# Peptides against a protein of PDB entry 3V4O: the designs that were tried, part 162

Target 1, 234 residues: chain A of PDB entry 3V4O
Amino acid sequence: DQPLAKDKVALLIGNMNYREHPKLKAPLVDVYELTNLLRQLDFKVVSLLDLTEYEMRNAVDEFLLLLDKGVYGLLYYAGHGYENFGNSFMVPVDAPNPYRSENCLCVQNILKLMQEKETGLNVFLLDMCRKRNDYDDTIPILDALKVTANIVFGYATCQGAEAFEIQHSGLANGIFMKFLKDRLLEDKKITVLLDEVAEDMGKCHLTKGKQALEIRSSLSEKRALTDPIQGTEY

## One batch from the design tools (peptide; made by RFdiffusion4, then SolubleMPNN)

Design b2_p24_2_s2 (from b2_p24_2, 21 letters changed)
Fold by OpenDDE base, seed 1:
Structure b2_p24_2_s2 (fold): chain B 234 residues (1-234), chain A 24 residues (1-24)
Amino acid sequence: as target 1 above (234 residues)
Amino acid sequence: KKKEEEEKKKKEEEKLKNLKLQAL
């Protein structure tokens, strides 16, 4: 049986105009290009830029309201971030310097909430740094996740490493999106697709030894972003 | 066509080598 999605919903967040942190450029282009690609894949896409903590939390809440049993959910984030003890934190544009977990959104908490919705697929594409934040002493005690076997993380970089954008006078993609966009429309299992993106990134001399894509998956079924929505007549 | 795509890819990679990277 061909895997079917009840619906496909994506939230894309690009933060670049930080108040207390270095400004970025790539998230603008990356969110725009990814929006167009996901719409071609029949995703309902909400794309937002430069969100405060309050706005990010609201956006996630609204995103979760669109999720239900069998729905494919995709969260993309481009911006500043960090990873402490295996937990990924997205940094809002109004975050203080230094920022702490209380000022940021934990991706694993979002995943927990997505699992409660009994989604068909949970994809996280995180284009942010994964360095430890030494100013955050909080050890997050997260509730154990359910075993749903439908989770895919695509990290733009390795654990403890940095992700990069291209510095140019004009608008350019981040490194992750540069390679991701070339394969995103392929009708392949999402983990296979990301593996090919990883290989493409690995062949690039610019990123060799600096940035490598990491895939973390608990996906036990063949699921693709190209999977048709249930009830759609072709 | 494959050769042209490889040359285009190589040129793009060379162009990228001259660009500065900024950490996110």
Scores: peptide ipSAE 0.309, ipTM 0.705, DockQ to the pose 0.550
Fold by OpenDDE base, seed 2:
Order: structure tokens, then sequence, then C-alpha cells
Structure b2_p24_2_s2 (fold): chain B 234 residues (1-234), chain A 24 residues (1-24)
């Protein structure tokens, strides 16, 4: 039996116009392209650009309000970020330089809150660097996550590595989105889909030895982004 | 169709080789 979603909700955040950090270009196009694709998959998509810490927190709160039992939740982030001790931090555009965890949004904290909503699927697509922030010595005490077996992380790069955007005279895409967009509509288990994206990235000479997709998952069911919404006639 | 898609993919990959990357 094909898994059903109660609903599908996505929050897409693209931060590019940082105040105290290098400006990016790819998040604009990447958020736009992903928005169009997820809408084709019947996601309710909220797409936001250049969020302050306050705005990001509010956006996450509003996103969480749309989640409920059996709902598919997808969080996409493109922008500056870092990873300390396995915790991913999204950097708001108004973050200081250097930034610390208190200035950023912890993805694992969002995951915890999503678990409390008893979601059917939690997908995180993180198009950010995963280098350690040496200016942040805070060891976050994260509460133990529930065993929900419905979690998928797609990291644009490996642990401790950088993610890249293409520099072109015009609007550029992130490397991750370049490959993700070609497969996102495929009716496959989300982890299988991402694995194929990883292979595509690995075949690209531009990214070879520079950027590789990492998949981290605890997904016990064959959940796909193409899964139909319960009660919807197709 | 498959050959054309592969050829298109190769051309796109060749174009990518000349692009500069910026770290996020």
Amino acid sequence: as target 1 above (234 residues)
Amino acid sequence: KKKEEEEKKKKEEEKLKNLKLQAL
C-alpha cells in the first residue's frame, strides 16, 4: 500500500543578502525552482528570502502550526551555515560576525518540535556549509529525539566541508539544487531519490573532490515526496 | 531520446567545468 500524507507543507528559506557576511546569489534561484517543483508535488509552500533571526524564528513557528499528525514537513535552507557536534545551524541575514548558536536556528531543535507534531515525514534539505564554527564553543544540550523513524536529512555537502554555488554572470544555482531539481519529481523513496542525486553530483567533474551529498536518515517506511494526500482525488 | 539527453548532459557538464564556485 502506498503511504499517504495527511498534508504536505514546506518552508523554504533562502538567505543571500547578509549584513555582516559575504552575499550569496544562488538562494534566490534555488528557492524559486524548488518552490515550483514542490508545488507540482502538491506541497503547500511558504518561500521566504533574506530573513532576520526574528523572522526566521517566526517563519518556523508558523510552519510548525501547519504540521499535524501524518503531515509531511519539508524544510529547505539555502544560505550560510555551520555544523558543530552534529548540530546544524542556519544563519540569519542579521547574524553578527562572528555568529554563535544563540544567533542562529538549530535544525535539530526544529526537528524535535516537528516530532511533537507527530508528522508523517520530516525532510531537511540543507544547502549550506558544514564547517565547524570555531567561535562557537557552545555544546547544545539537545533533548533526546523520539524514535519516529520518519526523518531524512539531505546535506548539500559532507561533514566539515563546504557547499558551493556556481558563479555566473547571471543568476546562479547552488550545486545541490542543480542536481536535486532533475530528480525531485521522481516517484521514489526520498532516500533513494537523494542517493541518485548524490551519484549525479559525484559524476560531475566540477564537484568531484569538492562537494558531495550526504544523506542521513531514519526512515522505516517507503515515503516519497510524490505520496498522495489523503482524501485527494488524483 | 536517451542519446540526445546524454549528449545534452555532457554539454551541460562541459559548460560547468568553466564555472567558478563560491562557498556558501
Scores: peptide ipSAE 0.295, ipTM 0.694, DockQ to the pose 0.511
Fold by OpenDDE base, seed 4:
Structure b2_p24_2_s2 (fold): chain B 234 residues (1-234), chain A 24 residues (1-24)
Amino acid sequence: as target 1 above (234 residues)
Amino acid sequence: KKKEEEEKKKKEEEKLKNLKLQAL
């Protein structure tokens, strides 16, 4: 039997107009394109741009309120970020320079809160750098995650590496979104879909040896973004 | 159709080679 979602909810955050950090371009286009694609997949999509720390925390809180048992939750982030000790930190637009973990949102903390909602699927698509922040030596003490076997991380880049956007005079996409958008609507297990995206990205000469998609998953069921919502006739 | 898609992909790749990357 095909897995069913009770509902599908996505929070998309694109931070580009940083106050104390280099401005980005891709998050605007990437959030827009992903919004359109996820809506075609019957996701309820909340798309937000240029969020302060306060606004990001509020957005996550509101997102969590929409999650419940069996709901598919997807969090997409495009912007500045870093990874310390396996923890991913999303950087708000009002973050100081240098920023620290206390100024940022920890993705793993969000995952913990999502697990408490007994979601059917938790997908994180993180289009940010994964380099260590040398100005933050804080080791976050995170609570242990539950064993839910419904978690998928799509990292735009490898551990310790950078993610890139294309600099063009016009609209620019991040490298990750450039390849993701071509496959996102495919009816495939989400990990298989991302693996194909990884292969497509690997064929790109521009990013070869510079950026590679990393998939980290604990997904025991054949869940896809195309899975129908329970009670809907398709 | 397959050849046209391959040519389109090749053109897109060539355009991409001339682009600068900015780290996020």
Scores: peptide ipSAE 0.307, ipTM 0.704, DockQ to the pose 0.556
Fold by OpenDDE base, seed 3:
Structure b2_p24_2_s2 (fold): chain B 234 residues (1-234), chain A 24 residues (1-24)
Amino acid sequence: as target 1 above (234 residues)
Amino acid sequence: KKKEEEEKKKKEEEKLKNLKLQAL
């Protein structure tokens, strides 16, 4: 029997116009292209650009309100970020230099809140650097996660590594989105789909040895982004 | 058709080699 989603909801955040950090270009195009693809997959998509800390927190809160039992939730982020002790931090556009954890949004905290909603699937696509922030010495004490076996992380790069965007004269994608967009509509288990994206990225001579996709998952069911919504006749 | 697709892919890869990358 094909798995069904009660609903499908996505929050896409692209931060590029930072006040105290280098400006980026790719998040604009990446969010736009991903929005179009996810809408074709019948996701309810909220896409936001250049969010302050306050706005990001509000956006996440609103996103969580749309989640419920059996709902597929997808969070995409493109922008500056870092990873300390296995915790991923998304950097708002108004973050100070240097930024610390109190200025940023912790992805694992969002995951915890998503688990409380008893979602059918939790997908995180993080197009950000994963280098350690040496200016942040805080060790966040995160509450233990529940065993829900419905979690998928797609990291644009390996632990401790950088993610890149293509500098083109015009609008260009980040490296992760460049390959993700070609596979995203395929009817495959989400982990299998991301594995194929990883292979495509690995064949690219531009990024070989510089950037590699990392998949971290605990997914016990064959769930795909193409899974139909319950109550819809196809 | 397969050969043409491979040549197109190779040309696209060559174009990509000339692009600069910026870290996020």
Scores: peptide ipSAE 0.304, ipTM 0.696, DockQ to the pose 0.539

Design b2_p24_2_s3 (from b2_p24_2, 21 letters changed)
Fold by OpenDDE base, seed 1:
Structure b2_p24_2_s3 (fold): chain B 234 residues (1-234), chain A 24 residues (1-24)
Amino acid sequence: as target 1 above (234 residues)
Amino acid sequence: EEEEEKKKKEELEKKLKNLKLQAL
């Protein structure tokens, strides 16, 4: 039987105009393209750009409130980030230089909160660097994630993101979005879809050794972004 | 070229803002 979503909601965040950090260009185009694609998939999409710490926390909180039993949720972030001791952090545009964990949003905390919801599907996509922040020595003590069967986590890692942004003149998609957008509308299990994106990235000479897609999933059902919403007529 | 890029950026930002408003 075809899986059904109770509803579909997405929060897209693109941070570009950092106050104390290098500015980015790709998130603008990426958020725009992803917004249009997800709307074609009948997602209710909230797209936000250049969020402060307060605004990011508020946006995430509001998004989590929209997650409920059977709902398909997708959270996308593009911007600066870092990873320390297995914890990933999204950097708001007003973060100081250097930034610390207290100035940023912890991805693992958000994932934990997402798991508390009885959602039909949760997809978290991160397009940010995973470099260590040497100025942050904080080791967050986080509770282990609960065992669930509805979480899909995609992490697009870039070695030398600055080099990529510099090499391309004008407005263009980031590497991850370039490959993701070509497959996002396919009626496939989301993990299969992302795996194919990862393969495409791996075959591209421009991406080899520079960017990879890490996929972590507990999804045990054949859930797709194309799954219809309950109550809709075919 | 910089001016053209700036115009394109502004146009895209405007489109995104409009999309956000429609979603509300």
Scores: peptide ipSAE 0.040, ipTM 0.651, DockQ to the pose 0.031
Fold by OpenDDE base, seed 2:
Structure b2_p24_2_s3 (fold): chain B 234 residues (1-234), chain A 24 residues (1-24)
Amino acid sequence: as target 1 above (234 residues)
Amino acid sequence: EEEEEKKKKEELEKKLKNLKLQAL
């Protein structure tokens, strides 16, 4: 039997117009295109741009409230970020320079909260750099995801991604979204889909050795973004 | 060219805003 979602909800965040950091362009296009694709998949999509710390925390909190047993959730972030010893942080537009962990949203903390919701599927996609922040002294606290959490975590990273994004002329997709958008509507297990995206990125001469997609999952069931919502007739 | 890119950005932002409002 095909798995059914109780509901489908997505939160997309694109941060571009930073107050004290280099401005970005790709998140605008990426959030727009991803919004349209997820709506075709019958997701209820909230798309937000240029969020302050307060706004980001509120948005994530509201998103978490929508997660419940059997719900499909997708959280996407594009913007500045950093990683220190396995802790990943999303940077709000009002973050100071230098920013610290208290100014940012910890991805692992959000994942911890998501795993408590007993969702049918949780997808967390990050399009941000993984550079170390030498000004952050936060001690790593890494908890393993629950086996039953049904979480798929995708981390798209590029060496010098920030520099590449800044140097990119015009309005274009980020590298990750360029490949993701071509496959997102396919009726495949989400981990298989993302693996194929990773392969596409690896085969492209423009991204080979520069951009990679790291995938971590606790998904033990065949679940796809195309799975129908319970009670809906197509 | 810069003016064209600015216009494209503004149009895209407008579209995104409209999509957000429809989802609410």
Scores: peptide ipSAE 0.049, ipTM 0.669, DockQ to the pose 0.032
Fold by OpenDDE base, seed 3:
Structure b2_p24_2_s3 (fold): chain B 234 residues (1-234), chain A 24 residues (1-24)
Amino acid sequence: as target 1 above (234 residues)
Amino acid sequence: EEEEEKKKKEELEKKLKNLKLQAL
């Protein structure tokens, strides 16, 4: 039988206009295009740009409240970030230079909260740098994710992304979104879909060896973004 | 219960939009 979603909700965050960090361009286009695609998939989409720490925390908190039993959730972030000791951090536009963990949102903490929700599917996509922040020595102790969390985590590295943005004179997609948008509407298990995106990135001469997509999943069921919403007949 | 859930979702979505909604 066709899997059903109780509802579909998505939060998209694109940070570009940083106060004390290099400005980005790709998140604008990426969020825009992803919004349109997810709407075609019958997601209720909230798209936000240039969020402060306070705004980001509030947005994520409210999004988490939308997650419930059988709900399909998707959280997308594009902007600056860093990774220290297995912990990933999203950087708000008002973060100081240098920024520290207390100024940023910890991805693993969000994932921990997601696992408490009995979601039908939860997808977390990060398009940010994974460089180490030498100015942050925080080593948080993280609990392991629950096996039944139905979480799919995609992490696209920004290595070469800056170069890609510089090469384009106008508004253009980031590398990750360039490949993701071509497959996002396919009726496939989400992990299979993302794996194909990763393969496409690896085969492209422009991105080979420069960009990679890391995929982690606790999804044990065949769930797709194309799954219909309960109560709707297609 | 379904109606209550729907109302809750709509409220939360509104809250999200009020943060910094971009017209996309």
Scores: peptide ipSAE 0.025, ipTM 0.597, DockQ to the pose 0.015
Fold by OpenDDE base, seed 5:
Structure b2_p24_2_s3 (fold): chain B 234 residues (1-234), chain A 24 residues (1-24)
Amino acid sequence: as target 1 above (234 residues)
Amino acid sequence: EEEEEKKKKEELEKKLKNLKLQAL
């Protein structure tokens, strides 16, 4: 039988107008297009732009409260970030320069909280830099995803992506969203869908060897973003 | 119980939207 979602909720965060860091442009277009696509998939979408640390923490906390048994959740972040020894951090727009872990949201901590929920599906997509922050000496603490967590984690990374955003005028999709949007509405297991996106990125001469999509999952069921909500007729 | 759960969810969704929701 086709899997059913109790509900579908998405939180999209795009940080662009940083106070102490280079401004970005792609998150605006990417969040906009992703919002429209997820709404077509019957997600209840909350799209937020340019969040402070306080706002980001509150948004994530409220989102986590919505994640309950059988719920499909999707969290998307586009903005500045960094990775130190496996710990990834999302950078709020009010982060100082240089920023440290205390100023940022730890992705692994959020994932840990997500896996405590009995969600039907939880997708976490990151479109941010993975450069090391030499000003952060936080000791890596990595907890493995629980097998029962039903979490799919996608990490799109590009070396020099920040420089690319600064050099180009106008509004255009980020590279990850350029490929993701072409497949997002497909009725496929989410991990298969993301693998195909990764392959598309690898075949494109513009992105080959420059940007990659890392996928981690604990999904043992055929769950798709197209799965209908329980009690709804289509 | 189901009605209370629904109400709670709606309240949480409202709180989430009120942080910095922008029309795109």
Scores: peptide ipSAE 0.027, ipTM 0.553, DockQ to the pose 0.015

Design b2_p24_2_s4 (from b2_p24_2, 22 letters changed)
Fold by OpenDDE base, seed 5:
Structure b2_p24_2_s4 (fold): chain B 234 residues (1-234), chain A 24 residues (1-24)
Amino acid sequence: as target 1 above (234 residues)
Amino acid sequence: EEEERLKEEEERKKKLEELKLQAL
């Protein structure tokens, strides 16, 4: 009855020390916290900080190569980003100011590649701004996720998040991770788990109207991050 | 088929190790 993962792999990227953009602080703590949680879930975790465009592309490519039939993959990104016409972009630390799409990694393109891997589960979590980039007029064609892709996409954003990060000193969890960490270890279908996180964020007076979690999925099966790896004994 | 599966798994492990090394 229990779904089994062929393997569990996670790539966590936190960009903070931007060369031409405001520096962030939350990604450090958030990546650290998420790493610890995912390890408890028997994920093989690669955590990277402050990646250049080349390094990010390489990391994502290598991660994609790890995805295969029955593999559970999780990709997490925290840092600067933007969204234009439904296309989301992750911003490397060496991106120019202003940055353009050619300087950034397109989330939708990555999702497209993920769906070709026939994974048992693929979770993509974005903790970045969805601000419009007025300096980029690129309008890529968006493809819908395939029904068989088993992809769960979580997009956590806050209006003025960048300003919030700049104004607050010290190392503390981002808003998304604050709520995610409380539920991530629960043995629940991942979409249910994330929906509960979204609900928690909505009920909190501190985040109400400021932070939201958008969830999109093509998951038609019961899959949880707690699902055991095939061949492992517990 | 089993041999191919094992080969693929070993390749995945190698890739994972390579990725971990980049994290250093």
Scores: peptide ipSAE 0.096, ipTM 0.674, DockQ to the pose 0.013
Fold by OpenDDE base, seed 3:
Structure b2_p24_2_s4 (fold): chain B 234 residues (1-234), chain A 24 residues (1-24)
Amino acid sequence: as target 1 above (234 residues)
Amino acid sequence: EEEERLKEEEERKKKLEELKLQAL
């Protein structure tokens, strides 16, 4: 039988105009591009730019409330970030320099909350740095995702000066979005789709060895972003 | 520049409110 979504909801966050950190440009273009694509997939999309810590926490909390049994959810973040001891953190625009975990949103905590929602599909995409923050010594306890969580986690990262320059070059898409946009509308299992995006990134001479997409999944069913919403005839 | 920032902030607030309404 054709998999069905109870509803489709997406929250897209792009942080660019940091107060105490280097400004970014790519998140603006990437959020706009992804918004248009997800709307074609019948997602209800909320796109937010340059969020403070308070605004980010509120936006994520409200998004989590939208998640329920059978719902398809997608959370996308583009901006500054860091990773310490297996914990990833999204950096709000009002974060101090240096920032600490108390100033940031922990990705693993959000994933923990997502797994309790019994969603039909939950996609979390991160386009941020994974560099260590030497000014934060927090060692949180990491819980494994539940087997039935139906969560797909994509972590796109850039390494090297050239990749950094691309992120700051005019109003061009980030590298991850450049490849994602070409495949996002395909009727394929989401993990297969993201794997193909990863392959495309690896084959490109401009991004080989500089950009990577890490995929973690607890999805055991054939679910696609193109799956119809219950009650809709395609 | 300030006017553009204010417009962007208003658009962000509207989108956030849309999310809240869908959560109800």
Scores: peptide ipSAE 0.026, ipTM 0.516, DockQ to the pose 0.018
Fold by OpenDDE base, seed 2:
Structure b2_p24_2_s4 (fold): chain B 234 residues (1-234), chain A 24 residues (1-24)
Amino acid sequence: as target 1 above (234 residues)
Amino acid sequence: EEEERLKEEEERKKKLEELKLQAL
């Protein structure tokens, strides 16, 4: 039987205009492009740019309020980030330099909260660097995750590596989005879709040896972003 | 000679594209 979503909700965050860190360009276009694609997939999309820590936390809280049993939740982030000990941290635009975990949003904490909502699918698309932050040696104690078998992470780059944007004619796109956008509408299991994106990215001479897509998943069902919403006719 | 010229041009284009990369 075709898996059904009770609803589909996405939060897209693009941080570019950092106060204490290098400014970025790609998140603007990437958020826009992804917004349009996800809307075509019948996602309810909230897209936000240049969020402070407070605003990011509020956005996540509001996003969580839209989640419920069987709902597909997708979080996309483009901006500065880091990864310490398997924990991914999204950096708000008002983060200090250097930033620490208390200044940032931990993705795994968001995942836990999404699990509590008994979502049907949890997708994280993280277009950020995954280098270790040497200025933060704190090991956060995370609450144990439930075994929900509905989790997919698409990391724009490998652990300990950087993610890149490419600039052309005053505009910029993330390398991840450059390839993701070409396949996102395909009716395939989300992990299969991302695997194909990984292959496409792997053929790119620009990022060969510099950036590679990593997929981390525990997804026991053939769930796709194209899955119909329950009660709708297609 | 033309094949070599084309290869050099492609390599130059690739290098130029690499220069447009910025880490997030």
Scores: peptide ipSAE 0.291, ipTM 0.673, DockQ to the pose 0.478
Fold by OpenDDE base, seed 1:
Structure b2_p24_2_s4 (fold): chain B 234 residues (1-234), chain A 24 residues (1-24)
Amino acid sequence: as target 1 above (234 residues)
Amino acid sequence: EEEERLKEEEERKKKLEELKLQAL
């Protein structure tokens, strides 16, 4: 039987106009295009740009409240970030320089909360750097994540600004979104779809050795973003 | 059970709308 979603909800966050950090350009275009694509997939999409710490925390909290049993959720973030000792952090636009973990949102904490929602499918996509923050030596004490079959985590990793955006002049997609947008509407298991995106990135001379897509999933069911919503008549 | 489902759906819709309002 075709898997069904109880509902489909997405939160897209793009941070670009940082107060104390280098500005980005790609998140604007990436969020815009991803919004349109997800709407075609019948997602209810909330798209936000340039969020402060407070706004980001609030947005994520509200998104988590939308997640429930059988719901398909997608959380996308594009912006600055860092990774220290296995913990990844999303950086709000009002983060100080240097920023610390207390100023940022911990990805692993969000994933932990997502696991409690018993979603039919939960996709978390990050387009941010994984560089270590030398100014923050704090090691968060985090509980181990539970093994779940409903969460797909995609991490588009970049090294340097050159790997984050395709071009520095004008508005253009980030590298990850360049490849993702070409496949996102395909009726395929989400992990298969993302694997293909990863392969495309690996074949491109612009991204080879500079940016890669890391996929983590224990999804055991054939769940796709194209899965219909329950109660819809065809 | 159906009434409870409807209530949950309404609550979800409300939350989504609240989030959208913050986005504007």
Scores: peptide ipSAE 0.082, ipTM 0.650, DockQ to the pose 0.013; fails the geometry check

